# Peptides against a protein of PDB entry 3NZW: the designs that were tried, part 159

Target 1, 212 residues: chain A of PDB entry 3NZW
Amino acid sequence: TTTLAFRFQGGIIVAVDSRATAGNWVASQTVKKVIEINPFLLGTMAGGAADCQFWETWLGSQCRLHELREKERISVAAASKILSNLVYQYKGAGLSMGTMICGYTRKEGPTIYYVDSDGTRLKGDIFCVGSGQTFAYGVLDSNYKWDLSVEDALYLGKRSILAAAHRDAYSGGSVNLYHVTEDGWIYHGNHDVGELFWKVKEEEGSFNNVIG
Target 2, 222 residues: chain B of PDB entry 3NZW
Amino acid sequence: QFNPYGDNGGTILGIAGEDFAVLAGDTRNITDYSINSRYEPKVFDCGDNIVMSANGFAADGDALVKRFKNSVKWYHFDHNDKKLSINSAARNIQHLLYGKRFFPYYVHTIIAGLDEDGKGAVYSFDPVGSYEREQCRAGGAAASLIMPFLDNQVNFKNQYEPGTNGKVKKPLKYLSVEEVIKLVRDSFTSATERHIQVGDGLEILIVTKDGVRKEFYELKRD

## One batch from the design tools (peptide; made by RFdiffusion4, then SolubleMPNN)

Design b2_p21_6_s2 (from b2_p21_6, 10 letters changed)
Fold by OpenDDE base, seed 1:
Structure b2_p21_6_s2 (fold): chain B 212 residues (1-212), chain C 222 residues (1-222), chain A 21 residues (1-21)
Amino acid sequence: as target 1 above (212 residues)
Amino acid sequence: as target 2 above (222 residues)
Amino acid sequence: QLPVAPSVQPWSFGGFTRPRA
């Protein structure tokens, strides 16, 4: 798995691969590793598929309850804290979760929190999470600027996941791409790696380690 | 040391069509190298036009299916006989599975039915409750033999339009029920040849708007 | 220990380490 999120002048880019594995078996190439908690809040998934799906769905319920009770959307800080507190209660039980909670609130602006099953909760501008994270960082760090255009930022997110899909055996399938703004998240499609790779290679002249 | 899990082998397969879905399973039940039964059905009509199979350790599978059937029953009691939608069923099954997160059901679960738009739907679950809606899924002993075949024949992976030099993918299209049944039969006959835990009989449950139909075919009995 | 069979193994979205950014 490779997931990433980063803040830039235009909001947040979230990009994830879609491969699930069971050992050496590719269980799926089409898994959705982003949960749309609400129109302004996303969760990403790495680690145990069921752990992530179950608890991030649960998180969505908690966020909705917050909205009903407080008559306003939950903050990204609070949403991530709920999840963090939950997984911390299970610390040592064997949950496996590497999660980014990404969203927008009026008071916070675009915000990203990393939350994992070890109890770590980090606020930051750039995170890559998963077995392919280092590959993604290699591309992302080399090209990241706060002042990226939305188009360039979207491409960078997509391109970083592509790099990880290329090098990490546990990443692949497709890239699911999101842009989070003050108006909410926008889904920017599912990009099959098999097609995207060749397109990028041709357009960039990159991936010269592959003949074709 | 006590091992709470067994492995009863077998294979299951779901394929969604445009307005139907199929869930098939062999009827062989094994332990190690011994055939316990040549006809032990593992695909079940659970009501509300939902068919279900939980393949792996049969004791766990049966328990899970029974729990789900009971869940359907109570859903009707609690919601004025409202039909349980396939997506809601999937969510319910997730909770059943994840409720035993730390002592999982040793099963690969697949359900099939129609979504609320009348489109064929197949949902697959890992042992602890992750799930995904797909057009096709193989589970069980010969899943590794069948799934790549389904990738190629249902989703047309690695197929291209002739004369396009691999530039144009074969377009996705729904398969007819006859085509799906053919693929299922070919899958299981092939799997039977190459996997000792698959064989004896093939039971196919076909879900349409008119209900669940069952077909049975003999498989190799070696 | 759980038996080793991919079909009845939990799905994984890979491992992860601490983020470094």
Scores: peptide ipSAE 0.382, ipTM 0.782, DockQ to the pose 0.651
Fold by OpenDDE base, seed 4:
Structure b2_p21_6_s2 (fold): chain B 212 residues (1-212), chain C 222 residues (1-222), chain A 21 residues (1-21)
Amino acid sequence: as target 1 above (212 residues)
Amino acid sequence: as target 2 above (222 residues)
Amino acid sequence: QLPVAPSVQPWSFGGFTRPRA
């Protein structure tokens, strides 16, 4: 798995692969590793598929309850804290979760929190999470600027996941791409890695380690 | 140390069509190298036009299916005999599975039915309750033999239009019930040849708007 | 204990290490 999120002048880019594995078996190439909690809030998934899917769905319910009770959308800080508190209660039980809670509120602006099953909760501008995270960081860190255009930022997110999919055996399938703005998240499509690889190779003249 | 889990073998397969879905399973039940039964059904009609199979350790599979059937019953009691939708069934099964997260059901679960738009639906679950809706899924002992075949024949992976130099993929299309049944039969006959835990009989449950029908075919009894 | 058999094991979205922001 490779998931990433980063803040830039235009909001937040979220990009994830879609491969699930069971040992050396590719269990699926089409898994959705982003949960759309509400129109302004996303959660990403790395680690145990069921742990992430179950508890982030649960988180969605908690966020909805907050909205109903408080008549206001939950903050990214509070949403991430709910999840963090939950996994902390299970500390030592064997949950495996590496998550990013990404969203926008008027109070916070565009915000990203990293939450993992060890109880770590971090606010930041750039995170890559998963077995392919170092590959993604290699591309992302080399090209990241706060002043990226939306188009360039979307491409950078997609391109970083592609690099990870290329080098990490546990990442692949497709890239699911999101842009989070003050008006909420926008889904920017599912990009098959096989097709995307050859397109990028041709257009960039990159991936010259592969002869095609 | 006592191992609470067994492995009863077998293989299951779900394929969704446009207005139907199928869930098939062999009828062989084994322990180690011994055949316990040549006809032990593992695909069940659970009501509300939902068919279910939980393949792996049969004791766990049976327990899970019974719990789900009971869940359907109580859903009717609590909601004025409302039909349980396939997506709601999937969510319910996730909770059944994840409720035993730290002592899981040793099964790969597949359900099939029609979604609320009348389209064929197949959902697959890992042992602890992650789930995904797919067009097809193989589970069990011979899943590794069958799933790549389904990728090629249901989802047309690695197939291209002739004369396009691999530039145009074969377009996706729904398969007819007859075509799906042919694929299921070919899958299981092939799997039976190469896997000792698969054989004896094939039971196919077909879900349409008119209900669930069953077909049975003999497999090798070796 | 989670199942380990090849035909019956939990799906994984890969491992992860603590990120650096």
Scores: peptide ipSAE 0.384, ipTM 0.793, DockQ to the pose 0.537
Fold by OpenDDE base, seed 3:
Structure b2_p21_6_s2 (fold): chain B 212 residues (1-212), chain C 222 residues (1-222), chain A 21 residues (1-21)
Amino acid sequence: as target 1 above (212 residues)
Amino acid sequence: as target 2 above (222 residues)
Amino acid sequence: QLPVAPSVQPWSFGGFTRPRA
């Protein structure tokens, strides 16, 4: 798995691969590793598939309850704290979760929190999470600027996941791409890695280690 | 060391069509190298046009299916006989599976039916409740033999239009029920040839707007 | 304790390490 999120002048880019594995078996190439909690809030998934799906769905319910009780959307800080508190209660039980909670509120603006099953909760501008995270960081860190255009930022997110899919055996399938703005998240499609790889190679003249 | 799990073998397969879905399973039940039964159905009509199979350890599979059937019953009691949608059924099954997260059901679960738009739907679950809607899924002993075949024949993976030098993929299209049944039969006959835990009989449940139909075919009994 | 048989294994979205940014 490779997931990433980063803040820039135009909001937040979120990009993830779509491969699930069971040992050496490719269980699926089409899984959704982003949960759409509400129109302004996303969660990403790395680690145990069921742990992530179950508890991030649960988180969505808690966020909705907050909205009903408080008559206001939950903050990204509070949403991430709910999840962090939950996994902390299960510390030692064997949960495996590496998550990013990404969203927009008027109070916070575009915000990203990293939350994992060890109890770590971090706010930041750039995170890559998963077995392919180091490959994604290699591309992302080399090209990241706060002043990226939306188009360039979307491409950078997609390109970073592609790099990870190329090098990490546990990443692949397709790239799911999101842009989060003050108006909410926008889905920017599913990009098959096989097709995307050849397109990028041709257009960039990159991936020269691959002949053909 | 306490080992509560067994393995009863078998294989299951789901394929979604445009206005139908199919869930099939062999009828062999084994323990190690011994055939316990040549006809032990593992695909069930659970009501509300939902068919279900939980393949792996049969005791766990049966328990899970029974719990889900009870869940359907209580859903009707609590919601004035409202039909349970297949997406809601999938969510319910996730909770049943994840409720035993720390002592999981030793099963690969597949359900099939129609979504709220009348389109065929197949949902697949891991032992602890992760799930995905797909066009096709194989589970059980011969899943590794069948799933790549389904990738090629249902989703047309690695197929290209002739004369395009691999530049144009074969377009996706829904398969007819007759085509799906042929693929299911070919899948199981082939799997039976190469896997000792698959064979004896093939039971296919076909879900349409008109209800659930069952078909049965003989497999090799070796 | 999770199942170990290849046909009945939980799905994984890969491993993860803590982010460095």
Scores: peptide ipSAE 0.388, ipTM 0.797, DockQ to the pose 0.546
Fold by OpenDDE base, seed 5:
Structure b2_p21_6_s2 (fold): chain B 212 residues (1-212), chain C 222 residues (1-222), chain A 21 residues (1-21)
Amino acid sequence: as target 1 above (212 residues)
Amino acid sequence: as target 2 above (222 residues)
Amino acid sequence: QLPVAPSVQPWSFGGFTRPRA
């Protein structure tokens, strides 16, 4: 798995692969590793598939309850804290979760929190999470600037996941791409890695270690 | 060391069509190298046009199916006989599985039915409750033998339009029920030849708007 | 304890490490 999120002048880019594995077995190439909690809030998934799906869905319910009780959307800080507190209660039980909670509120602006099953909760501008995270960081860090255009930022997110899919055996399938703005998240499609790779190679003149 | 789990082998397969879905399973039940039964059905009609199979350790599978059937019953009691939708069933099964997260059901679960738009639906679950809707899924002992075949024949993976230099993929299209049944039969006959835990009989449940139909075919018995 | 048999292994979205050393 490779997931990433980063803040820039135009909001937040979120990009993830779609491969699930069971040992050497490719269980699926089409899994969704982003949960759309509400129109302004996303969660990403790495680690145990069931742990992530179950608890991030649960988180969605908690966020909805907050909205009903408080008549206001939950903050990204509070949403991430709920999840962090939950996994902390399960510390030692064997949960495996590496998550990013990404969203926008009027109070916070565009915000990203990293939350994992070790109880770590971090606010930041750039995170890559998963077995392919280091490959993604290699591309992302080398090209990231706060002043990226939306188009360039979307491409950078997509391109970083592609790099990870290329090198990480546990990443692949497709890239799911999101842009989060003050108006909420926008889904920017599913990009099959098999097709995307050749397109990028041709357009960039990259991946020259592979014969076209 | 004590092992609370057994492995009863077998294989299951789900395929969704346009307005139908199928869930098939062999009827062999084994322990190690011994055949316990040549006809032990593992695919069940659970009501509300939902068929279910939980393949692996049969005791866990039976328990899970029983719990789900009971869940359907209580859903009707609590919601004025409302039909349980396939997506709601999937969510419910996730909770059943994840409720035993730290002592899991030793099974691979597949359900099949129709979604609320009348389209065929197949959902697959890992032992602890992760799930995905797919067009097809093989589970159990011979899943690794069958799934690649389904990738090619249901989802048309690695197939391209002739004369396009591999630039145009074969377009996706729904298969007829007859075509799906052929694929299922070919899958299981092939798997039976190469896996000792698969054989004896094939039971196929077909879900349409008119209900659930069952078909049975003999498989190799050695 | 999670099942470990090949045919019934839980799905994984890969391993992960903390974002920074």
Scores: peptide ipSAE 0.381, ipTM 0.790, DockQ to the pose 0.520

Design b2_p21_6_s3 (from b2_p21_6, 10 letters changed)
Fold by OpenDDE base, seed 1:
Structure b2_p21_6_s3 (fold): chain B 212 residues (1-212), chain C 222 residues (1-222), chain A 21 residues (1-21)
Amino acid sequence: as target 1 above (212 residues)
Amino acid sequence: as target 2 above (222 residues)
Amino acid sequence: QLPVAPAVLPWSFGGFSLPPA
């Protein structure tokens, strides 16, 4: 798996691959590793598929309850804290989760939190999470700047996942791409890695380690 | 060391069509090299036009299916006989599976039915409750033999339009029920030839708007 | 850790590590 999120002048980019594995078996190439909690809040999934799906869905319910009770959308800080507190209660039980909670509130602006099953909760501007994270960081860090255009930022997110899919055997399938703004998240499609790879190779003249 | 799990083999297969879905399974039940039964159905009509199979350790599979059937029953009691939608069924099954997160059901679960728009739907679950809606899924002993075939024949993976130098993919299209049944039969006959835990009989449940139909075919009994 | 037999494995969205320092 490779997931990433980063803040820039235009908001947040979130990009994830879509491969699931069971050992050496490719279980699926089409899984959704982003949960749309509400129109302004996303969660990403790495680690155990069921752990992530179950608890991030649960988180969604908690966020909705907050909205109903408080008559205001939950903050990204609070949402991530709920999840962090939950996984911390299960510390040592064997949960496997590497998550990013990404969203916008009027109070916080665009915000990203990293939350994992070890109990770590980090606020930051750039995170890559998963077995392919180092490959994604290689591309992302080398091209990131705060002043990226939305178009360039979207491409960079997509391109970083592509790089990870190329090098990480546990990443692949497709890239799901999101842009989060003050108006909420926008889904920017599913991009098959097989097609995307050749397109990018041709357009950039990159991936010269592959002949074809 | 005590191991509470067994492996009863077998294989299951789900394929969603445009306005139908199929869930098929062989009827062989085995432990190690011993055939326990040549006809032990593992695909079940659970009501509300939902068919289900949980393949792996049969005791766990049966328990899970029974719990789900019971869940459907109580859903009707609690919600004025409202039909359980396939997506809601999938969510419910997730909770059944994840409720045993730390002592899982040793099964690969597949359900099939129609979504709220009347389109064929197949949902696949891991042992602890992750799930995904797909057009096709093989599970069980011969899943590794069948799934690549389904990728090629249902999702047309690695198929290109002739004369395009591999630049134009074969377009996705729904298969007819006849085509799907043919693929299922070919899958299981092939799997039977190469896997000792698959054989004896093939039971196919076909879900349409008119209900669930069952078909049975003999497989090799060696 | 999941007490499952090798024939039926839970699905995984890969491993992960903490962000680099």
Scores: peptide ipSAE 0.305, ipTM 0.768, DockQ to the pose 0.469
Fold by OpenDDE base, seed 4:
Formats: C-alpha cells, sequence, structure tokens
Structure b2_p21_6_s3 (fold): chain B 212 residues (1-212), chain C 222 residues (1-222), chain A 21 residues (1-21)
C-alpha cells in the first residue's frame, strides 16, 4: 500500500493505491483505501484491511454523532483524537493501522493528522504511509512546493503513487485521487496504473528502466 | 503446536450480472486427504434474496451462516419485516466477522444478491471482516486457479479490441446468465482437474428478482 | 494466529512506518 496526503496553497491532495494482498497473493486491485467520512473529512487506510475498514467506519459513526449532538461538524483534530484514543486502548492487542485523517473546518482550515495503531498522532503538512511510502516520498519531496497549482498538485500526488506502484510489489492497481478544499473533498477519479504508467512514460520520457 | 482450525477445502465462486447474481460452490468436504462427504452443500439461501457461503473451516462457516440467518430474522422483528438489503447484509457480516477479530472465523465469505437498484451484487470478505463489492470473486482452495480466469473472462483483463495494436481495451459488459453459468462450470471443472480439494458436485444458486434458483451439476468424483 | 492458508488469509494494505522528520 501507498497512501499520501499533503497540504499546499490550494488545500489538500490525497492519493492512494488500490491493491490489497494476502501474502504473495493479490487479493484485490480495486480496494477503496479512502473513507469519505463526511463531505469535508477523509480517512486513508494502510495496514490490516479489516482493522482500517472497521474502525474508520466506526469513526465515521462517531463523527456523525458529534454533528448530531453539537449541531456542527467535528474538527479534524477531534476526529483524529477519537481514533487515536480508540487504537490506544487496543495497544498491544495487534491492531495494524496507519491512517491519515484529512479535512477542512472553518476553525482549522485544511488539516492532516497521521494516526497509527502504536498510538502515534501527528499533525503535519506531508505524509506518505504504507509499504511504498519511501518511493512516494522520493517523488513527492523532489517536486513539492507550497505554491503548486491545483493541477500540478493533483498530478504530483498521482505521480508519487505511480512511482510507488512501480517499485513496491504491495502497491498497485489504480490511483484514487482527492482534492480537499473549503467546499469539501472532490474526487478526481480512479487512474489505472497500467494505463497511467505508459501515459506518463510517454509524456515525461520517464521510467526509462522499462523497455516497451 | 495446537491448531484450533480445520480445513475442509472446497471452492466457491460469485459472479454478478446486470439483473442477477450467482454464487456457486462445490459439494466436496475434505479433511487432509480424506473425503468426508461428496455432497455437503456450502451455499445457502439466507432469505431476503441473499445467498451466502463461508468457505474454509466448515465448522466456522456453518456457525457464521447460522448467525447471519439469525441476524436476518431479528432484523425483521426489529424493523417491521423490512427486507435486508445486500449492502446492509454486508455490513452486518463485517460486524459478525470482526466481532471475532482476535479469534477469527477461518473462512472466506462471499454473498450474492441484488442491490437496491436491482443490479447483481457480489460481496467478498476476508476472515476478519474486510469486504468489497466486486463483479466476481473466487474463494477457497482453488481460488488461485479460478480468480485469474475470472479476471480475464468477466472483467476482460488483458483483452483488447482486434486491430487496435493493444491500444483499445475490450469494453466491459454484463454477461448473460447462460454465459455466467458456462463460466462457472468451466471454472469448477478445470479446478477439479488440478485440485484434490475440489470436486464431486457443483451447486449454483442464481438470484434474480423472482427469487433464488438452484442448479446442480456433477463434477469429477476423484 | 491463523494458519498460513492463502484462501483464508486476512487482507493487508501493506506495512507502514513512521514518516521521516
Amino acid sequence: as target 1 above (212 residues)
Amino acid sequence: as target 2 above (222 residues)
Amino acid sequence: QLPVAPAVLPWSFGGFSLPPA
């Protein structure tokens, strides 16, 4: 798996692959590793598939309950803290979760929190999470600027996942791409890695290690 | 080393069509190298036009199916006989599976039915409750033999339009029930030839708006 | 705790580590 999120002048880009594995077996090439908690809040998934799906769905329920009780959307800080508190209670039980909670509130603006099953909760501007994270960082860090255009930022997110999919055997399938703004998240499509690879190779003249 | 789990082999397969879904399973039940039964059904009509199979350790599979059937019953009691939708069933099954997260059901679960729009739906689950809606899924002993075949024949992976130099993919389309049944039969006959844990009989449950239909075919009894 | 059987292995979204500083 490779997931990434980064803040820039235009909001947040979230990009994830779609491969699930069971050992050497490719269990799926089409898994959705982003949960749409509400129109302004996303969660990403890395680690155990069931752990992530179950608890991030649970988180969604908690966020909805917050809205009902408080008559306002939950903050990204509070949402991430709920998840962090939950996984911390399970510390040592064997949960496997590497998550990013990404969203926008009027109070916070665009915000990203990293939350993992070890109890770590970090606020930051750039995170790559998963077995392919280092490959994604290689591309992302080389090209990241705060002042990226929305178009360039979307491409950079997509391109970083593509790089990871190319090098990480546990990443692949497709890239799911999101842009989060003050108006909420916008889904920017599912991009098959096979098709995307050849397109990028041709347009950039990159991936010259591959003949074809 | 103590192992609380058994492995009863077998294979299951789900394929969704436009207005139908199919869930099929062989009827062989095995332990190690011994055939326990040549006809032990593992695909069940659970009511509300939902069919279910949990393949792997049969004791766990049966327990899970019974719990789900009971869940359907209670859903009716609690919600004025409202029909349980396939997506809600999938969520419920996730909770059943994840409820045993630290001592999982040793099964690969597949359900099939129609979604709320009347379209065929197949959901697959891992042992601890991750799930995904898919057009097709193979599970069990011969899943590794069948799933790539389904990728090619249901999802048309690696197929291209002739004369396009591989530039145009074969378009996705729904398969007819007859085509699906053909694929299922070919899948299981092929799997039976190469896997000792698959054979004897093939039971296919077809879900349509009119209900669940069952078909049976003989497989090799080796 | 599960036996290694591909047909019934839990799905994984890969491993992960903390991001670099």
Scores: peptide ipSAE 0.306, ipTM 0.780, DockQ to the pose 0.609
Fold by OpenDDE base, seed 5:
Structure b2_p21_6_s3 (fold): chain B 212 residues (1-212), chain C 222 residues (1-222), chain A 21 residues (1-21)
Amino acid sequence: as target 1 above (212 residues)
Amino acid sequence: as target 2 above (222 residues)
Amino acid sequence: QLPVAPAVLPWSFGGFSLPPA
């Protein structure tokens, strides 16, 4: 798995692969590793598929309850804290979760929190999470700027996941791409890695380690 | 080390069509190399036009299916006999599985039915409750033998339009019920030839708007 | 927990670690 999120002048880019594995078995190439909690809040999934899917869905319910009770959308800080507190209660029980909670509120602006099953909760501008995270960082860090255009930022997110899919055997399938703004998240499609790889290779003249 | 689990073998397969879905399973039940039964059905009609199979450790599978059937019953009690939708069923099964997160049901679960738009639906679950809607899924002992075949024949993976130099993928399309049944039969006959835990009989449950139909075919009994 | 050599495994979205320093 490779997931990433980064803040830039235009909001947040979120990009993830879609491969699930069971040991050496490719269980699926089409898994959605982004949970759309609400129109303004996303969760990413790395680690145990069930742990992430179950608890981030639960988180969505908690966020909705917050909205009903408080008559206001939950903050990204509060949403991530709810999840963090939950997993901390299960510390040592064997949960496996590496998640990013990404959203936009009027109070906070564009915000990303990293939350994992070890109880770590971090606010930041750039995170890559998963077995392919270092490959994604290699591309992302080399090209990241705050002042990226939306177009360039979207491409960078997509391109970083592609790099990870290329090098990490446990990442692949497709790239799911999101742009988060003050008006909510926008889905920017599912990009099959097989097609995307050759397109990028041709257009960039990259991936010269592969002949074709 | 504590090992309360067995493995009863077998294989299951789900395929969604346009206005139908199929869930099939062999009827062999085995422990190690000993055939316990040549006819032990593992695909069940759970009501509300939902069919379910939980393949792996049969005791866990039976328990899970029983719990789900009870869940359907209670859903009717609580909601004035409202039909449980396939997506709601999937969510419910997730909770059943994840409720035993730290002592899981040792099964691969597949359900099939029609979604609220009348389209065929197949949902697959891991032992702890992650789930995905897919066009097809094989589970159980011979899943590794069948799934690549389904990738090619249902999802048309690695198939291209002739004369396009591999640039145009074969378009996705729904298969007819007859085509699906052929694929299922070919899958299980092939799996039976290559896996000792698969064989004896094939039971296919076909879900349409008119209800659940069952078909049975003999498999090799070796 | 599942057996050491399970026939059925939970799905995984890979491993993860904290971002490098």
Scores: peptide ipSAE 0.316, ipTM 0.779, DockQ to the pose 0.520
Fold by OpenDDE base, seed 3:
Order: sequence, then structure tokens, then C-alpha cells
Structure b2_p21_6_s3 (fold): chain B 212 residues (1-212), chain C 222 residues (1-222), chain A 21 residues (1-21)
Amino acid sequence: as target 1 above (212 residues)
Amino acid sequence: as target 2 above (222 residues)
Amino acid sequence: QLPVAPAVLPWSFGGFSLPPA
């Protein structure tokens, strides 16, 4: 798995692959590793598939309850804290979760929190999470600027996941791409890695280690 | 060492069509190299036009199916006999599986039915409750033999239009019920030839708007 | 006797670690 999120002048880019594995078996190439908690809040999934899917769905319910009780959307800080508190209660039980909670509130602006099953909770501008994270960082860190255009930022997110899919055996399938703004998240499609690879190679003149 | 799990073999297969879905399974039940039964059904009609199979350790599979059937019953009691939708059934099964997260059901679960738009639906689960809706899924002993075949024949993976030099993919289309049944039969006959834990009989449950129909075919009894 | 592969395994969305420093 490779997931990433980063803040820039135009909001937040979130990009993830879609491969699930069971040992050496490719269980699926089409898994959705982003949960849409509400129109302004996303969660990403790395680690145990069931742990992530179950508890982030649960988180969605908690966020909705907050909105009903408080008559306002939950903050990204509070949403991430709920999840962090939950996984901390299970510390030592064997949960496996590496998550990013990404969203926009008027109070916070565009915000990203990293939350994992070890109890770590971090606020930051750039995170890559998963077995392919170092490959994604290699591309992302080399090209990241705060002043990226939305188009360039979307491409950079997609391109970073592609790099990870190329090098990490546990990443692949497709790239799911999101842009989060003050108006909410926008889904920017599913990009098959096989087709995307050849397109990018041709357009960039990259991946020259592969002969077409 | 405490080892409560067994492996009863077998294979299951789900395919969604446009306005139907199928869930098929062989009827062989084994322990190690011994055939316990040549006809032990593992695909069940659970009501509300939902069919279910939990393949792996049969005791766990049976327990899970019974719990789900009971869940359907209570859903009707609590919600004025409302039909349980396939997506809600999937969520319920997730909770059943994840409720035993630290002592899992040793099964691969597949359900099939129609979604709320009348389209065929197949949902697949891991042992602890992660799930995905797919067009097709193989599970069990011969899943590794069948799933790549389904990728090629249902989702047309690695197929291109002739004369395009691999530039144009074969377009996706829904398969007819007759085509799906042919694929299922070919899958199981082939799996039976290459896997000792698959054989004896094939039971196919077909879900349409008119209900659940069952078909049975003989497999090799070796 | 040849080892028998597990019939069923949980799905994984890969491993994860903290971001590099």
C-alpha cells in the first residue's frame, strides 16, 4: 500500500493505490483505501484491511453524532483524536492501522493528521504512509512546493503513487485521487496503473529502466 | 498447542450480471486427504434474495451463516418486515466477522444478490470482516486457479481488440446468465482436474428479481 | 508431508511506518 496527503496553496491532495494482498497473493486490485467520512473529511487506510475499514467507518459514525449534538461539523483535530483515543485503548491487542485524517473546517483551514495503531498522532503538511511510502516520498519531496497549481499538485500526487506502485510489490492496481478545498473534497478519478505508467513514461520520458 | 481450526476444502465462486447474480460452490467436504462427504452444500439462501457462502473451516462457516440468518430474522422483527438490502447485509456480516477479530472465523465469505437498483451484486469478505463489492470473486482451495481465469473472462483483463496492436482494450460488457453458468461450470470442472479438495458436485444459486433458483451439476468424483 | 498453505488469510493494505525524518 501507498497513501499520501499534502497541503499546498490550493488545499489538500490525497492519493492512494488500490491493491490488497494476503501474503504473496494479490487479493484485490480495486480496493478503496479512502473513506469519505463527510463532504469535508477523508480518511486513508494502510495496514490491516479490516482494522482500517471497520474503525474508520466507526469514526464516521462518531463524527456524525458530533454534528447532530453540536450542530456543527466536527474539527479535523477532534475527529483524529477520537480515532487516536480508540486505537490507544487497543494498544497491545494487535491492531494494525496507519491512517491520515484529512479535511477542511473554517476554524482550522485545510488540515492533515497522521494516526497509527501505536498511538502516534501527528499534525503535518506532508505524509506518505504504507509499504511504498519511501518511494512516494522520493518523488513528492523532490517536486513539492507550496505554490503548486491545483493541476500540478494533482499530477504530483498521482505521479508519486505511480512511482511507489512501480517499485513496491505490495502497491498497485490504480490511483484514486482527491482534492480537498474549503468547498469540500472532489474526487479526481481512478487511474489504472498499467495505462498510467505508459502514458507518463511517454509524456515525461521517464522510467527509462523499462524498455517499451 | 491449542489449534481449534480445521480445513474442509472446497471452492466457491460469485459472479454478478446486469440483473442477476450467481453464487456457486462445490459439494465436496474433506479433512486432509479424506472425503467426508460428496454432497454437503455450502451455498445457502438466507432470505430477502440474499445467498451466502463461508468457505474454509466448515464449523465456522456454518456458525457464521446461522448467525446471519438469525440477523435477518431479527432485522425483520425490529424494522417491520423491511427487506434487508445487500449492502446492509454486507455491513452486518462485517460486524459478525469483526466481532470475533481476536478469534476469527476461519472462512472466506461471499454473498450475492441484487442491489437497490436491481443490478447484480457480489460482496467478498476476509476472515475478519474487510469487504468489497466486485463483479466476480473466487474463494477457497482453488481460488488461485480460478480467480485469474475470471479476471480474463469476466473482466476481460489482458484482452485487446484485434488489429489494434494492444492499444484498444476489449470493452466491458455484462454477461448473460447462460454465459455466466458456462464460465462457472468451466471453472469448477477445471479446478476439479487440478485440485484434490474440489469435486463431486456443483451447486449454483442464481438470484434474480423473481427469487433464488438452484442448479446442480455433477463433477468428477475422483 | 508437504506443508499445506493456509486456506484463508486476512487482507492487508501493506505495511506502514512513520515518515522518515
Scores: peptide ipSAE 0.329, ipTM 0.788, DockQ to the pose 0.688

